# Ledger of designs, part 28: peptides against a protein of PDB entry 8RAJ

Target 1, 54 residues: chain A of PDB entry 8RAJ
Amino acid sequence: LPAENEDPDKAVVDLHRSPPKTKDPDLTPSGIIAKVKAGDMTQETARELLLAMR

## One batch from the design tools (peptide; aimed at target 1 L50)

Design b2_p30_2_s2 (made by RFdiffusion4, then SolubleMPNN; from b2_p30_2, 23 letters changed)
Fold by OpenDDE base, seed 2:
Structure b2_p30_2_s2 (fold): chain B 54 residues (1-54), chain A 30 residues (1-30)
Amino acid sequence: as target 1 above (54 residues)
Amino acid sequence: EVISKEEIVRLVEEGKLSEEEAKKILEKLE
């Protein structure tokens, strides 16, 4: 079986991953703001997520 | 979609990926 030389510098990422419809407390407006304050999320990502919740 | 380390950084800068998600992806690339 050809070992597909997976470029070790590349990962498969689902960029179109729908935000989990689960009541993830981390996806609430308050949770998003908390992640930004913790440095776990950028302000831009937070802005996009918050806009998507409107 | 296959993305590079450099693309991950750009996606974070562009606000398309969280820093937390980026960290998890980068850890898998190490």
Scores: peptide ipSAE 0.171, ipTM 0.670, DockQ to the pose 0.065
OpenDDE base, seeds 1, 3, 4, 5: peptide ipSAE 0.124, 0.115, 0.151, 0.147; ipTM 0.665, 0.665, 0.672, 0.673; seed 3 fails the geometry check

Design b2_p30_2_s3 (made by RFdiffusion4, then SolubleMPNN; from b2_p30_2, 21 letters changed)
Fold by OpenDDE base, seed 3:
Structure b2_p30_2_s3 (fold): chain B 54 residues (1-54), chain A 30 residues (1-30)
Amino acid sequence: as target 1 above (54 residues)
Amino acid sequence: EVISEEEIIRLVEEGKLSEEEAKKLLEKLK
């Protein structure tokens, strides 16, 4: 299965968008933190994603 | 831009981030 290399830095996060109801584990706070910890996401991208959940 | 402590706290207050996750974030993003 091709690893969907969703480049986390390419996720255009609309801060005004309703938080996606999608149970995407990669878009959960825990998933975001895990990616940052793994070095797979920048702190900047993590900030944007987390703030978009507000 | 690095996520600030204040922003993390705000997300917790808004119920968008758990305290445990916030703690992990603060520890790992430092």
Scores: peptide ipSAE 0.127, ipTM 0.702, DockQ to the pose 0.024
OpenDDE base, seeds 1, 2, 4, 5: peptide ipSAE 0.124, 0.095, 0.123, 0.102; ipTM 0.699, 0.682, 0.710, 0.676; seed 2 fails the geometry check

Design b2_p30_2_s4 (made by RFdiffusion4, then SolubleMPNN; from b2_p30_2, 22 letters changed)
Fold by OpenDDE base, seed 1:
Parts: sequence; structure tokens; C-alpha cells
Structure b2_p30_2_s4 (fold): chain B 54 residues (1-54), chain A 30 residues (1-30)
Amino acid sequence: as target 1 above (54 residues)
Amino acid sequence: EVMSAEEIQRLVEEGKLSKEEADKLLEKLK
């Protein structure tokens, strides 16, 4: 059976691809809103975070 | 992700955000 020449060059894990900064989904505007809605964040804290993101 | 006025308004309607805090946020969006 012919050896499948798996082209080794495709497995170049781009080490320079910064792991997608798992932006804490909780620190997105939508995540902050979701926490406020759930009662897990105060309105004041949400305001401060949202303003800091602008 | 950009904070929208519509999202802020929804929070007020749901009783999750005070009108006073919403107004402050909306002013910063202008």
C-alpha cells in the first residue's frame, strides 16, 4: 500500500498565533449585561466596566 | 462588541438597571 505522504508542513502550529485571548466572555458588554441580568453583578460595577471599555 | 443604547434600554425595562444609571451611560454613548 503506498505510504500516504502526509505533507508535514500543514501541521505548522503557528506558535505566533497568540492563543485567542479567551476574552473572559464575562468582560464583554454582552457578558456584563448578562451578569447584571442574572444578579451576579451590581449596576455600579457594570457601569464602571462598560465605561472603561469605551 | 460595542455597548448599544438598545441594550441599556432593555436592562431598564427589565428592572435590572436604574433609569439614573442608564441615563449616565446613554450620555457617554453620545
Scores: peptide ipSAE 0.158, ipTM 0.762, DockQ to the pose 0.013
OpenDDE base, seeds 2, 3, 4, 5: peptide ipSAE 0.153, 0.157, 0.146, 0.132; ipTM 0.746, 0.750, 0.734, 0.727; seeds 3, 4 fail the geometry check

Design b2_p30_3_s1 (made by RFdiffusion4, then SolubleMPNN; its pose is not in this set)
Fold by OpenDDE base, seed 3:
Structure b2_p30_3_s1 (fold): chain B 54 residues (1-54), chain A 30 residues (1-30)
Amino acid sequence: as target 1 above (54 residues)
Amino acid sequence: MEEERRRREEEEERERRMEELERLAEEAAA
């Protein structure tokens, strides 16, 4: 039987991997500041979010 | 010398922007 070349590009993107519920770590004002300090959020995006929460 | 000045100015600007964000966060939390 010829070896079926398993096409490695059939990485079945498990679309049923529920996107990790990123519990968006509570977009609390303090949580936004913590994300900026960690490098996970830009200062510009943080500013826009904090102004929208006012 | 010029690169060290630019790095200091970029750091001072980053710190000023962080202080503004902390103030906005305190105001949004009140």
Scores: peptide ipSAE 0.582, ipTM 0.884, DockQ to the pose 0.760
OpenDDE base, seeds 1, 2, 4, 5: peptide ipSAE 0.582, 0.569, 0.572, 0.568; ipTM 0.883, 0.882, 0.880, 0.881; seed 5 fails the geometry check

Design b2_p30_3_s2 (made by RFdiffusion4, then SolubleMPNN; its pose is not in this set)
Fold by OpenDDE base, seed 1:
Structure b2_p30_3_s2 (fold): chain B 54 residues (1-54), chain A 30 residues (1-30)
Amino acid sequence: as target 1 above (54 residues)
Amino acid sequence: MKKEEEERRRKREEEERMRELERLAEEAAK
């Protein structure tokens, strides 16, 4: 009986998942806060950007 | 005990920094 080497590590990387359209959320004050909450921006960078918008 | 207190401290400091950023964002949106 051939050992079914079902490689369980066929993580089918669905290459057909459309890359998440990271619509770069407009660098609005709310968009900056959303990026920080998502982990896509540091609090320091967000602070600098928000201070520059005053 | 000490680790849980440190985690609660870090969470409070993060929430305080986020509230400051939200205030700055509200000021920048006026």
Scores: peptide ipSAE 0.554, ipTM 0.863, DockQ to the pose 0.644
OpenDDE base, seeds 2, 3, 4, 5: peptide ipSAE 0.544, 0.534, 0.552, 0.537; ipTM 0.863, 0.861, 0.863, 0.860

Design b2_p30_3_s3 (made by RFdiffusion4, then SolubleMPNN; its pose is not in this set)
Fold by OpenDDE base, seed 1:
Structure b2_p30_3_s3 (fold): chain B 54 residues (1-54), chain A 30 residues (1-30)
Amino acid sequence: as target 1 above (54 residues)
Amino acid sequence: MEEEERERRRREEEERRMKELEELAKEAEE
């Protein structure tokens, strides 16, 4: 029997995996620090934001 | 030895800058 073409339609792209709702962590001072530690924000941008919250 | 000293200085400078940001963040929460 010729090897049944494994149907490429069985790539179950789980379209039902809700994208992780990145709840934008509220731009709280602590949330800004967390973004810098994650590499999602520069120290310069964080400093400007924190100074604007003072 | 010279590369390890450069890497240590970079880490110490990054840690100082993070500490300054944490202090600014604390002042912005008050």
Scores: peptide ipSAE 0.544, ipTM 0.863, DockQ to the pose 0.597
OpenDDE base, seeds 2, 3, 4, 5: peptide ipSAE 0.544, 0.534, 0.542, 0.541; ipTM 0.864, 0.862, 0.862, 0.862

Design b2_p30_3_s4 (made by RFdiffusion4, then SolubleMPNN; its pose is not in this set)
Fold by OpenDDE base, seed 1:
Structure b2_p30_3_s4 (fold): chain B 54 residues (1-54), chain A 30 residues (1-30)
Amino acid sequence: as target 1 above (54 residues)
Amino acid sequence: MEEERRRREEERRREEEMRELERLAEEAAA
């Protein structure tokens, strides 16, 4: 039985999967807090941003 | 014993810093 050459090309990484629209969550005060809680922003950067919004 | 105290102090500090950021966020959202 010939070994079925599983064409490795059938891993079509669907590059047409629209990149998840990372809507940059609007840098709202609540969005900043959410980024800190997620580990995506430092407390220092969050403090600076929130102070600049006052 | 000392490491567990240090960990609890670091955790408390992070919680206090987060509460300060939450207050700043409330003030910036008002």
Scores: peptide ipSAE 0.563, ipTM 0.873, DockQ to the pose 0.657
OpenDDE base, seeds 2, 3, 4, 5: peptide ipSAE 0.552, 0.564, 0.555, 0.561; ipTM 0.872, 0.874, 0.870, 0.872; seed 3 fails the geometry check

Design b2_p30_4 (made by RFdiffusion4)
Pose (drawn by RFdiffusion4):
Structure b2_p30_4 (pose): chain A 54 residues (1-54), chain P 30 residues (1-30)
Amino acid sequence: as target 1 above (54 residues)
Amino acid sequence: KTTEIKELLEEAEEEGDDEIAEMLTSVLES
């Protein structure tokens, strides 16, 4: 509900910003398996990263 | 890194880790 909303002319275009990056671009396959074994990553995401590295 | 994945697959098969072996097999055969 638009109580005390911004102007109707589409002012203040500085919202919807993403959070900072929390990823590394390069890893060892052993490190991928270690992340799964530690419960810190799903087999789905781990397999996706290994398909990009093979 | 492909050689290392194959080595990890052999290790996983020796250890009887079916889940990791299945995942690594699917990575190599896809």

Design b2_p30_4_s1 (made by RFdiffusion4, then SolubleMPNN; from b2_p30_4, 14 letters changed)
Fold by OpenDDE base, seed 5:
Structure b2_p30_4_s1 (fold): chain B 54 residues (1-54), chain A 30 residues (1-30)
Amino acid sequence: as target 1 above (54 residues)
Amino acid sequence: AREEIERLLEEAKRAGDEELAALLREVLES
């Protein structure tokens, strides 16, 4: 059975996860927009994240 | 973060990405 190595580093930003105190570049407005453009995040999730950090 | 979102809105508008611009505008106007 080919173990599909799902790259575990696709950290789905769970909105319920305490904001990591780490400067995760993926949680910046620019990082969020980059994920949306790449199709790695929905616009709805991006809206919620951006609203929370305004 | 607001200033960063505003920059991203202007970039989206300049790129002609109206869907992204609409999203960012909604965030700023809410």
Scores: peptide ipSAE 0.605, ipTM 0.924, DockQ to the pose 0.542
OpenDDE base, seeds 1, 2, 3, 4: peptide ipSAE 0.605, 0.604, 0.605, 0.603; ipTM 0.923, 0.923, 0.923, 0.923

Design b2_p30_4_s2 (made by RFdiffusion4, then SolubleMPNN; from b2_p30_4, 14 letters changed)
Fold by OpenDDE base, seed 1:
Structure b2_p30_4_s2 (fold): chain B 54 residues (1-54), chain A 30 residues (1-30)
Amino acid sequence: as target 1 above (54 residues)
Amino acid sequence: ATEELRRLLAEAEAAGDEELAALLREVLES
């Protein structure tokens, strides 16, 4: 089976799978906001992640 | 994290990104 091109750069931000990692630049507040601005994350997901980081 | 969120809110407001600002306000006020 062709290795599913898991885009290695697409950090699957699944709030329900793992707690947010502050060490992951994609999961910092700034990283989350950057993804939202880029259209790569929904505001709902961003809200949940940011709330969980408090 | 709160200081960073406040900075991001100020940046969103300065940019006129009201949707992002509203999101950040909600998070900060919760």
Scores: peptide ipSAE 0.568, ipTM 0.911, DockQ to the pose 0.475
OpenDDE base, seeds 2, 3, 4, 5: peptide ipSAE 0.566, 0.568, 0.567, 0.565; ipTM 0.911, 0.911, 0.911, 0.910; seed 2 fails the geometry check

Design b2_p30_4_s3 (made by RFdiffusion4, then SolubleMPNN; from b2_p30_4, 14 letters changed)
Fold by OpenDDE base, seed 4:
Parts: sequence; C-alpha cells; structure tokens
Structure b2_p30_4_s3 (fold): chain B 54 residues (1-54), chain A 30 residues (1-30)
Amino acid sequence: as target 1 above (54 residues)
Amino acid sequence: AREEIERLLEEAKAAGDEELAALLQEVLES
C-alpha cells in the first residue's frame, strides 16, 4: 500500500510567516472557514486573516 | 472578499453554526 505521505507540513497559515496571498486557496475566505470547521485553524487566527482580507 | 464573507455568514446561519456565524459577523462589522 503506498504510504500516504502525510506531509506533516500541513501549512498552518501563520500570518507572521506568510503574507496573505489572494490566490492561495488556503487563504481564501472559504478556505479559511473550511479549516476552522475541520478544526485545523483556530477562530482567532481565522479572525485575523479575514479582517486583513475584507 | 466582502461578498464571499457575507455568503459564508448566511451559510453558517442556515447551518445553525452560531459560533462561526458570530465570527463572520464580527469581521463584517469591524
């Protein structure tokens, strides 16, 4: 069975490390909300990102 | 992006996700 390389670098969107790119699917409002719903992003981080993108 | 956030707010309300709706509403009102 091919080992699903769980790329451990699940890109935690860090506002301090990566400037929000409007073309990054992980940084779209929908992508952010999807991560929050999945428990992969805190509401605090999501708030900060969405405030910067409004 | 604002129109997308507004859509996501209405979807969160329709789903009964009050916590997510509150977050999105705060973003739109700030």
Scores: peptide ipSAE 0.605, ipTM 0.923, DockQ to the pose 0.540
OpenDDE base, seeds 1, 2, 3, 5: peptide ipSAE 0.605, 0.604, 0.603, 0.603; ipTM 0.924, 0.923, 0.923, 0.923; seed 1 fails the geometry check

Design b2_p30_4_s4 (made by RFdiffusion4, then SolubleMPNN; from b2_p30_4, 14 letters changed)
Fold by OpenDDE base, seed 1:
Structure b2_p30_4_s4 (fold): chain B 54 residues (1-54), chain A 30 residues (1-30)
Amino acid sequence: as target 1 above (54 residues)
Amino acid sequence: AREEIERLLREAERAGDEELAALLREVLES
């Protein structure tokens, strides 16, 4: 089976993309903060995402 | 989303996570 090239860019939260209306728990305020606490997201990225969501 | 951010701020403040609290405060005050 050809290795699905998981495009590593899909893991980059596109700050310019409208937050997907997807109930992606990772894109809720709580999910963002959880990533920050886990060290999986910078505070700067979190700031920008949260500002766009308010 | 604002009410959720406000809750998270209160939780961060209660936890003494001043860095996270500052971030969330900035978001709410902007």
Scores: peptide ipSAE 0.611, ipTM 0.925, DockQ to the pose 0.582
OpenDDE base, seeds 2, 3, 4, 5: peptide ipSAE 0.608, 0.609, 0.609, 0.609; ipTM 0.924, 0.924, 0.924, 0.925

Design b2_p30_5 (made by RFdiffusion4)
Pose (drawn by RFdiffusion4):
Formats: sequence, structure tokens, C-alpha cells
Structure b2_p30_5 (pose): chain A 54 residues (1-54), chain P 30 residues (1-30)
Amino acid sequence: as target 1 above (54 residues)
Amino acid sequence: LTEEEEAEVKEFFGEEEWEEAVAEQEAEEA
């Protein structure tokens, strides 16, 4: 509900920003398996990263 | 991957499942 909403002419275009990056671009496959064994990553995401490194 | 790394990946995820995932990626890229 638009109680006390912004102007109707599409002012204040500075919203919807994403959070900062929390990823590394390069890893060892041993490190991928270690992340799964530690429960810190799913087999789905781990397999996706290995398919990009093979 | 080196031969040793490939063997470790197949042991961990299962050989058949890993080969199927590689074949699926190759088919999408073709």
C-alpha cells in the first residue's frame, strides 16, 4: 500500500542495488570436494564449478 | 583435470553420474 510514497514522475532512481561479491574465480578440485565434505556447498553447485574447471 | 584429479572426482560423485554430466554439457555446447 502506497502510504507516503515517492513522486509519480519516476523520481529517485537509486534503489534495487545488489550486495557485494562473496566468491573466488579460481579454486582447486580438491577444494571443491573439501567444501562438500564440510557441508559448506551442495553437490549441485560443486559439480557446476568442476564442469567449468575440467 | 589431471588423471588423478579425474579419478578422485569420479570416486566422489560416482563414475556414471559424472560421465552423464560431462556428456550433457558437451551436448549443450554443440

Design b2_p30_5_s1 (made by RFdiffusion4, then SolubleMPNN; from b2_p30_5, 16 letters changed)
Fold by OpenDDE base, seed 5:
Structure b2_p30_5_s1 (fold): chain B 54 residues (1-54), chain A 30 residues (1-30)
Amino acid sequence: as target 1 above (54 residues)
Amino acid sequence: LSPEELEEVKRFFGRETFERLVREEEERRR
């Protein structure tokens, strides 16, 4: 019986990959700008959010 | 904000407008 040496080293999911900070796409600078352009957010609210991220 | 995100914000508001908004917020927080 050929031992299928499935190389177990390829299954090392790099657990050291910092989980992609699931920055809510709606709370990213680009997402905030997109909401203002769509009329879904006021410029004042966008200013406060963006200045809090600085 | 990353440098790239800060440039995007400055492009959206305009540089002078953004610099004014920062100053007004810094004055409000004193």
Scores: peptide ipSAE 0.323, ipTM 0.823, DockQ to the pose 0.499
OpenDDE base, seeds 1, 2, 3, 4: peptide ipSAE 0.314, 0.313, 0.315, 0.317; ipTM 0.819, 0.817, 0.814, 0.821

Design b2_p30_5_s2 (made by RFdiffusion4, then SolubleMPNN; from b2_p30_5, 12 letters changed)
Fold by OpenDDE base, seed 4:
Structure b2_p30_5_s2 (fold): chain B 54 residues (1-54), chain A 30 residues (1-30)
Amino acid sequence: as target 1 above (54 residues)
Amino acid sequence: LSEEELAELKAFFGEEEFERAVREEEERRR
């Protein structure tokens, strides 16, 4: 079984990257809020991402 | 952000906390 080393460090959303115009539902404002409610994202990270999208 | 998305964010974080957050980020970028 190849160890899928999903480096948990690759989930470092580069807060300085302009929000990609990706149709990624996880990077929409509602998707970010959903991750915070699920406990999959900190409120601080969500705040910084949402401010970068303004 | 649409006006609807902005309203959803203000409802989730609180309007005062969100406006404070915006101000702090604008100050940090200056």
Scores: peptide ipSAE 0.292, ipTM 0.805, DockQ to the pose 0.707
OpenDDE base, seeds 1, 2, 3, 5: peptide ipSAE 0.188, 0.285, 0.186, 0.200; ipTM 0.723, 0.800, 0.715, 0.730

Design b2_p30_5_s3 (made by RFdiffusion4, then SolubleMPNN; from b2_p30_5, 16 letters changed)
Fold by OpenDDE base, seed 1:
Structure b2_p30_5_s3 (fold): chain B 54 residues (1-54), chain A 30 residues (1-30)
Amino acid sequence: as target 1 above (54 residues)
Amino acid sequence: LTPEEREELERFFGKETFERDVERQEELER
């Protein structure tokens, strides 16, 4: 099975970068919540990201 | 945030917690 090289660097959301209007489903509020529920993101990081999207 | 996205966040974090966090962030951005 090819290891899905989900580049761990693509998961480094620069918290200092204004959330790009990236069509990245992973950076939507729903995508962030999904990552927290999956255990792929801390609730604190999700909170900071969601506050930056306000 | 859209109203729908805000409602999802309020459901996930709890309304009172999210409102407090929003207020605190607005105070830090001033």
Scores: peptide ipSAE 0.217, ipTM 0.769, DockQ to the pose 0.725
OpenDDE base, seeds 2, 3, 4, 5: peptide ipSAE 0.215, 0.208, 0.216, 0.152; ipTM 0.768, 0.760, 0.768, 0.666

Design b2_p30_5_s4 (made by RFdiffusion4, then SolubleMPNN; from b2_p30_5, 13 letters changed)
Fold by OpenDDE base, seed 4:
Structure b2_p30_5_s4 (fold): chain B 54 residues (1-54), chain A 30 residues (1-30)
Amino acid sequence: as target 1 above (54 residues)
Amino acid sequence: LSEEELRELEEFFGKEELEADIARREAELA
């Protein structure tokens, strides 16, 4: 099965959209921090996402 | 963001840098 390379760049997080109340653990503040620590997300992208959650 | 989540972010990114980024974004949205 092709590994769905969910290109993290294709998560067009509309930074102008209210953060979706997503139960997605990957989109929680803790999930975002975990992705950065794992090297799966840039610090810049994480910062933008977290700022959009305020 | 909860206060706990914000604290975790400040610990990870640095409080001063995060506060500056917040202020910058708030200014851009105003």
Scores: peptide ipSAE 0.233, ipTM 0.768, DockQ to the pose 0.713
OpenDDE base, seeds 1, 2, 3, 5: peptide ipSAE 0.232, 0.221, 0.169, 0.231; ipTM 0.769, 0.759, 0.683, 0.764; seeds 1, 2 fail the geometry check

Design b2_p30_6 (made by RFdiffusion4)
Pose (drawn by RFdiffusion4):
Structure b2_p30_6 (pose): chain A 54 residues (1-54), chain P 30 residues (1-30)
Amino acid sequence: as target 1 above (54 residues)
Amino acid sequence: TTLEELETLAEEIEDEAREKGLPLRRPVSH
């Protein structure tokens, strides 16, 4: 509900920003398996990363 | 996928990298 909303002419275009990056671009396969064994990553995401590094 | 299959894939990657004298730290994206 638009109580006290911004101007109708599409002002203040500075919203919807993403959060900072929390990823590393390169890892060892052993490190991928260790992350799964630690419960810190799913087998889905781990397999996805290994398919990019084989 | 299983944990066994995931471990086998990781070993295969590492064995191939050792055979080729390449580093184990590798890009994780395309």

Design b2_p30_6_s1 (made by RFdiffusion4, then SolubleMPNN; from b2_p30_6, 12 letters changed)
Fold by OpenDDE base, seed 4:
Parts: sequence; structure tokens; C-alpha cells
Structure b2_p30_6_s1 (fold): chain B 54 residues (1-54), chain A 30 residues (1-30)
Amino acid sequence: as target 1 above (54 residues)
Amino acid sequence: MTLEELEELAREIEERRRARGEPLVRPVYF
């Protein structure tokens, strides 16, 4: 019986999968404040996001 | 909460994250 050595090493973990460039602007705390000042975010949402970053 | 109080909170959080070596960025899901 031929031992089919199926080499399991074909899990080509594509290590070159560039982390998904989340085109979503990475919100820093300063970026959150800028969004509030621009009217793009409520003060309440900003407060919740900031507190969740604490 | 005033905008000034939010700015102070944001600054405090940035300083804390920087002191811990944590990234300043959080993924926000809208």
C-alpha cells in the first residue's frame, strides 16, 4: 500500500496578507475631538469612545 | 460636559496610552 505522504505543509499561511488597510480613519483621542468640532460626532459618542479607550 | 472637558479627557487618555506604550488609535465601528 503506497503511503500517500500528503505533506500537510501546504498551509501557505499567506504571511504577506497586508493587514487590511482599514480605510476607516483610525480615531485617536485628538481625532475624536476634531470630529466633534467638525460636527461629525456628538459629544456623547465622543465621551463614550474616549472612556472606552481609558 | 463641555467641549473643554472633552479635550481634557482626550489629552489625559493620550498621555496614559503613551505612558503604557499602547497605540493611540482605536478601531471605531460606526
Scores: peptide ipSAE 0.627, ipTM 0.910, DockQ to the pose 0.329
OpenDDE base, seeds 1, 2, 3, 5: peptide ipSAE 0.602, 0.603, 0.605, 0.604; ipTM 0.900, 0.902, 0.902, 0.902

Design b2_p30_6_s2 (made by RFdiffusion4, then SolubleMPNN; from b2_p30_6, 13 letters changed)
Fold by OpenDDE base, seed 1:
Structure b2_p30_6_s2 (fold): chain B 54 residues (1-54), chain A 30 residues (1-30)
Amino acid sequence: as target 1 above (54 residues)
Amino acid sequence: MTLEELEALAREIEARLKARGEPLVRPVYF
């Protein structure tokens, strides 16, 4: 079986990729953007969350 | 704020977290 050597350093930060639908109360910056795009979060809430991560 | 500006902010935050060796996943309580 070819080990798909997914070079973890080539993980292009795709902010457009929807995070896996987990019931996890944890969010990544990309996950926040995905929620905004899905209409599940307002831009204002997203801004506040992102700024809180700083 | 536009969506593009929000995406730019997200990229900046992710870059900062990565630079500090901090986890990208943060607990969010609603």
Scores: peptide ipSAE 0.598, ipTM 0.901, DockQ to the pose 0.348
OpenDDE base, seeds 2, 3, 4, 5: peptide ipSAE 0.590, 0.590, 0.589, 0.587; ipTM 0.899, 0.899, 0.899, 0.902

Design b2_p30_6_s3 (made by RFdiffusion4, then SolubleMPNN; from b2_p30_6, 12 letters changed)
Fold by OpenDDE base, seed 2:
Structure b2_p30_6_s3 (fold): chain B 54 residues (1-54), chain A 30 residues (1-30)
Amino acid sequence: as target 1 above (54 residues)
Amino acid sequence: MTLAELEELAREIEAAARAAGEPLVRPVYR
C-alpha cells in the first residue's frame, strides 16, 4: 500500500479546534515561522500560536 | 505584528523554553 504521504503542508493549525488525539507533528516556534514564510500559515494564526506558547 | 516581530517572539519563546528545560514543541491543533 503506498504510504499516504500525509502532506506535512496540510497541517492546518486551528487553535480553536480540540487537540488531535493522534501524535500530530508538534510545531516549534521556528516551525511556525517557517510555515508563515512558506505561505502555509497566516501571520495572525502564527501570532496566536506563539502567544499561547508564552 | 510584522514578520520580524513574529521571528523575535519565536526566538524569545525558544530561549525561555531551553532555559526552563521545557519542550519547544506544542501540539498542532488539527
Scores: peptide ipSAE 0.572, ipTM 0.890, DockQ to the pose 0.340
OpenDDE base, seeds 1, 3, 4, 5: peptide ipSAE 0.571, 0.571, 0.570, 0.568; ipTM 0.888, 0.888, 0.889, 0.884; seed 4 fails the geometry check

Design b2_p30_6_s4 (made by RFdiffusion4, then SolubleMPNN; from b2_p30_6, 10 letters changed)
Fold by OpenDDE base, seed 4:
Parts: sequence; C-alpha cells; structure tokens
Structure b2_p30_6_s4 (fold): chain B 54 residues (1-54), chain A 30 residues (1-30)
Amino acid sequence: as target 1 above (54 residues)
Amino acid sequence: MTLEELEELAREIEEELRRRGLPLVRPVYF
C-alpha cells in the first residue's frame, strides 16, 4: 500500500491574515451622542442603544 | 426628547456603568 505522504506543509497558517478589521469602535454613551450630533444616528436609535446599556 | 435630555441620559448611563464596574462599550449592531 503506497504510503500517501500527506504533505504536512499545507497547514500554511496564513500568518498574514489581516488582523480582523478593527471591529467598528465599540460605541460608548459619549460616542453615541457624537454620532447623533454628526447626523450619523437618529435620536430614537441613540435612546434605544443607551437604554439597552443598563 | 431634546438633545440635551439625550446627553443627560448618556451621562447617567455612563456613570451607572462606571459605578457597577461594567465596560462603557457595547457592540452596536447596525
């Protein structure tokens, strides 16, 4: 029976896996307010997110 | 709700989280 030389080199752990794209910066309460002021978030959404932090 | 009231709510929540030793950040799913 031919020994199938499983080429162990195929476990090239791609070390160049780009670090997981910086997860969208975790929104702090202050960050939520900043988004509202910038027009990037509605006051309603901001209120819901803030209340969900309690 | 005014923006000022929303800012006050944000401050109160931040202070509460700080008092409880909880992270000030939550993953927000948009």
Scores: peptide ipSAE 0.599, ipTM 0.905, DockQ to the pose 0.376
OpenDDE base, seeds 1, 2, 3, 5: peptide ipSAE 0.577, 0.577, 0.577, 0.575; ipTM 0.896, 0.895, 0.896, 0.896

Design b2_p30_7 (made by RFdiffusion4)
Pose (drawn by RFdiffusion4):
Formats: structure tokens, sequence, C-alpha cells
Structure b2_p30_7 (pose): chain A 54 residues (1-54), chain P 30 residues (1-30)
């Protein structure tokens, strides 16, 4: 509900910003398996990263 | 039509997952 909403002419275009990056671009396969064994990553995401490194 | 498109996207994601499991099964073997 638009109580006390912004102007109707599409002012204040500075919203919807994404959070900072929390990823590393390069890893060892052993490190991928270790993340799964530690419960810190799913087998889905781990397989996806290994398919990009093989 | 929107429901059919969502079903098709789900089937494609399932297929991709199955292929990734078959190709990398030795990494996740006991």
Amino acid sequence: as target 1 above (54 residues)
Amino acid sequence: EEEEEEEERREELEERREEAEEELAHYFAD
C-alpha cells in the first residue's frame, strides 16, 4: 500500500542494489569435495563448479 | 501457458542434474 510513497514521475532511481560478492573464482577439486564433506556446500553446486574446472 | 512453461523449465533442470551426477559420480562415491 503506497502510504507516503515517492513522486509519480519515477524519481529516486537508486534502489534494488545487489549485495557484495562472497565467492572465489578458482579452487582445487579437493577443496570442492572438502566443502561438501564439511556440509558447507551442496553436491549440486559442487558438481557445477567441478564441471567448470575439468 | 505459464504453468506449462514452468513445468518444462523444471524438466530441463532435472535432466541437467542427472547428466552432472552421471559425469561426476566418482567424486561423490563412498

Design b2_p30_7_s1 (made by RFdiffusion4, then SolubleMPNN; from b2_p30_7, 14 letters changed)
Fold by OpenDDE base, seed 4:
Structure b2_p30_7_s1 (fold): chain B 54 residues (1-54), chain A 30 residues (1-30)
Amino acid sequence: as target 1 above (54 residues)
Amino acid sequence: DEEEERERRERERRERLERQEELLKEYFAE
């Protein structure tokens, strides 16, 4: 499966297009937490994103 | 007013998405 390096711009565009049920698995609360655990995101950025989702 | 409540919810949704976009751009900006 090609790892779709989903361009961060496509992920952002999908956020605007989709209701807050982001179809982007990477931008769900669970996906953000998974990125932090993988080392692909800082805990600070993840905290801010998760707070902005409330 | 149901229209005012709709417009409020749409604004709050937009503001939330704009903030998420900003935070993502800041994180992935070189």
Scores: peptide ipSAE 0.111, ipTM 0.570, DockQ to the pose 0.042
OpenDDE base, seeds 1, 2, 3, 5: peptide ipSAE 0.109, 0.106, 0.088, 0.106; ipTM 0.562, 0.537, 0.515, 0.562; seed 2 fails the geometry check

Design b2_p30_7_s2 (made by RFdiffusion4, then SolubleMPNN; from b2_p30_7, 12 letters changed)
Fold by OpenDDE base, seed 5:
Structure b2_p30_7_s2 (fold): chain B 54 residues (1-54), chain A 30 residues (1-30)
Amino acid sequence: as target 1 above (54 residues)
Amino acid sequence: EREREERERREEERKRLEEMERELKEYFAE
């Protein structure tokens, strides 16, 4: 049976998946992105926080 | 084995953070 093409495009990087280790849901990468999109955080602060999580 | 799995998880997390930072820049690019 030909292997059905698992569409490589279904690696939707779940940008909304909170890392399991932050007690503060608002400081997850997804929470940071959501705050920036809502206007509750600057892009610069979000960038600094995301860089600090690396 | 456990050390390799921990490294792979850290690399995946780093890659994900880099992708999110890129998407933030693209979303707010005027």
Scores: peptide ipSAE 0.104, ipTM 0.550, DockQ to the pose 0.035
OpenDDE base, seeds 1, 2, 3, 4: peptide ipSAE 0.096, 0.092, 0.095, 0.089; ipTM 0.540, 0.546, 0.544, 0.549

Design b2_p30_7_s3 (made by RFdiffusion4, then SolubleMPNN; from b2_p30_7, 14 letters changed)
Fold by OpenDDE base, seed 4:
Structure b2_p30_7_s3 (fold): chain B 54 residues (1-54), chain A 30 residues (1-30)
Amino acid sequence: as target 1 above (54 residues)
Amino acid sequence: DEERRLEEERRREERRREERERKLAEYFAE
């Protein structure tokens, strides 16, 4: 039986793997603005977060 | 030099993400 050499080296940790777009809708500029509009977030907190995204 | 610049950029982006996620978690945990 041919031993399937599962090369464990296929964990190419793509160092350029764009962080999984876990579209955390709350971490997007649009999501933050939506939370403010819903009353779930203050304008101040939203401003700080949006500035940190620039 | 280019590899080091890309690693430094990735590390800066990761820290900025973690800081945003922390600030969000702190705000919604109160």
Scores: peptide ipSAE 0.188, ipTM 0.674, DockQ to the pose 0.074
OpenDDE base, seeds 1, 2, 3, 5: peptide ipSAE 0.179, 0.179, 0.134, 0.165; ipTM 0.652, 0.657, 0.606, 0.648

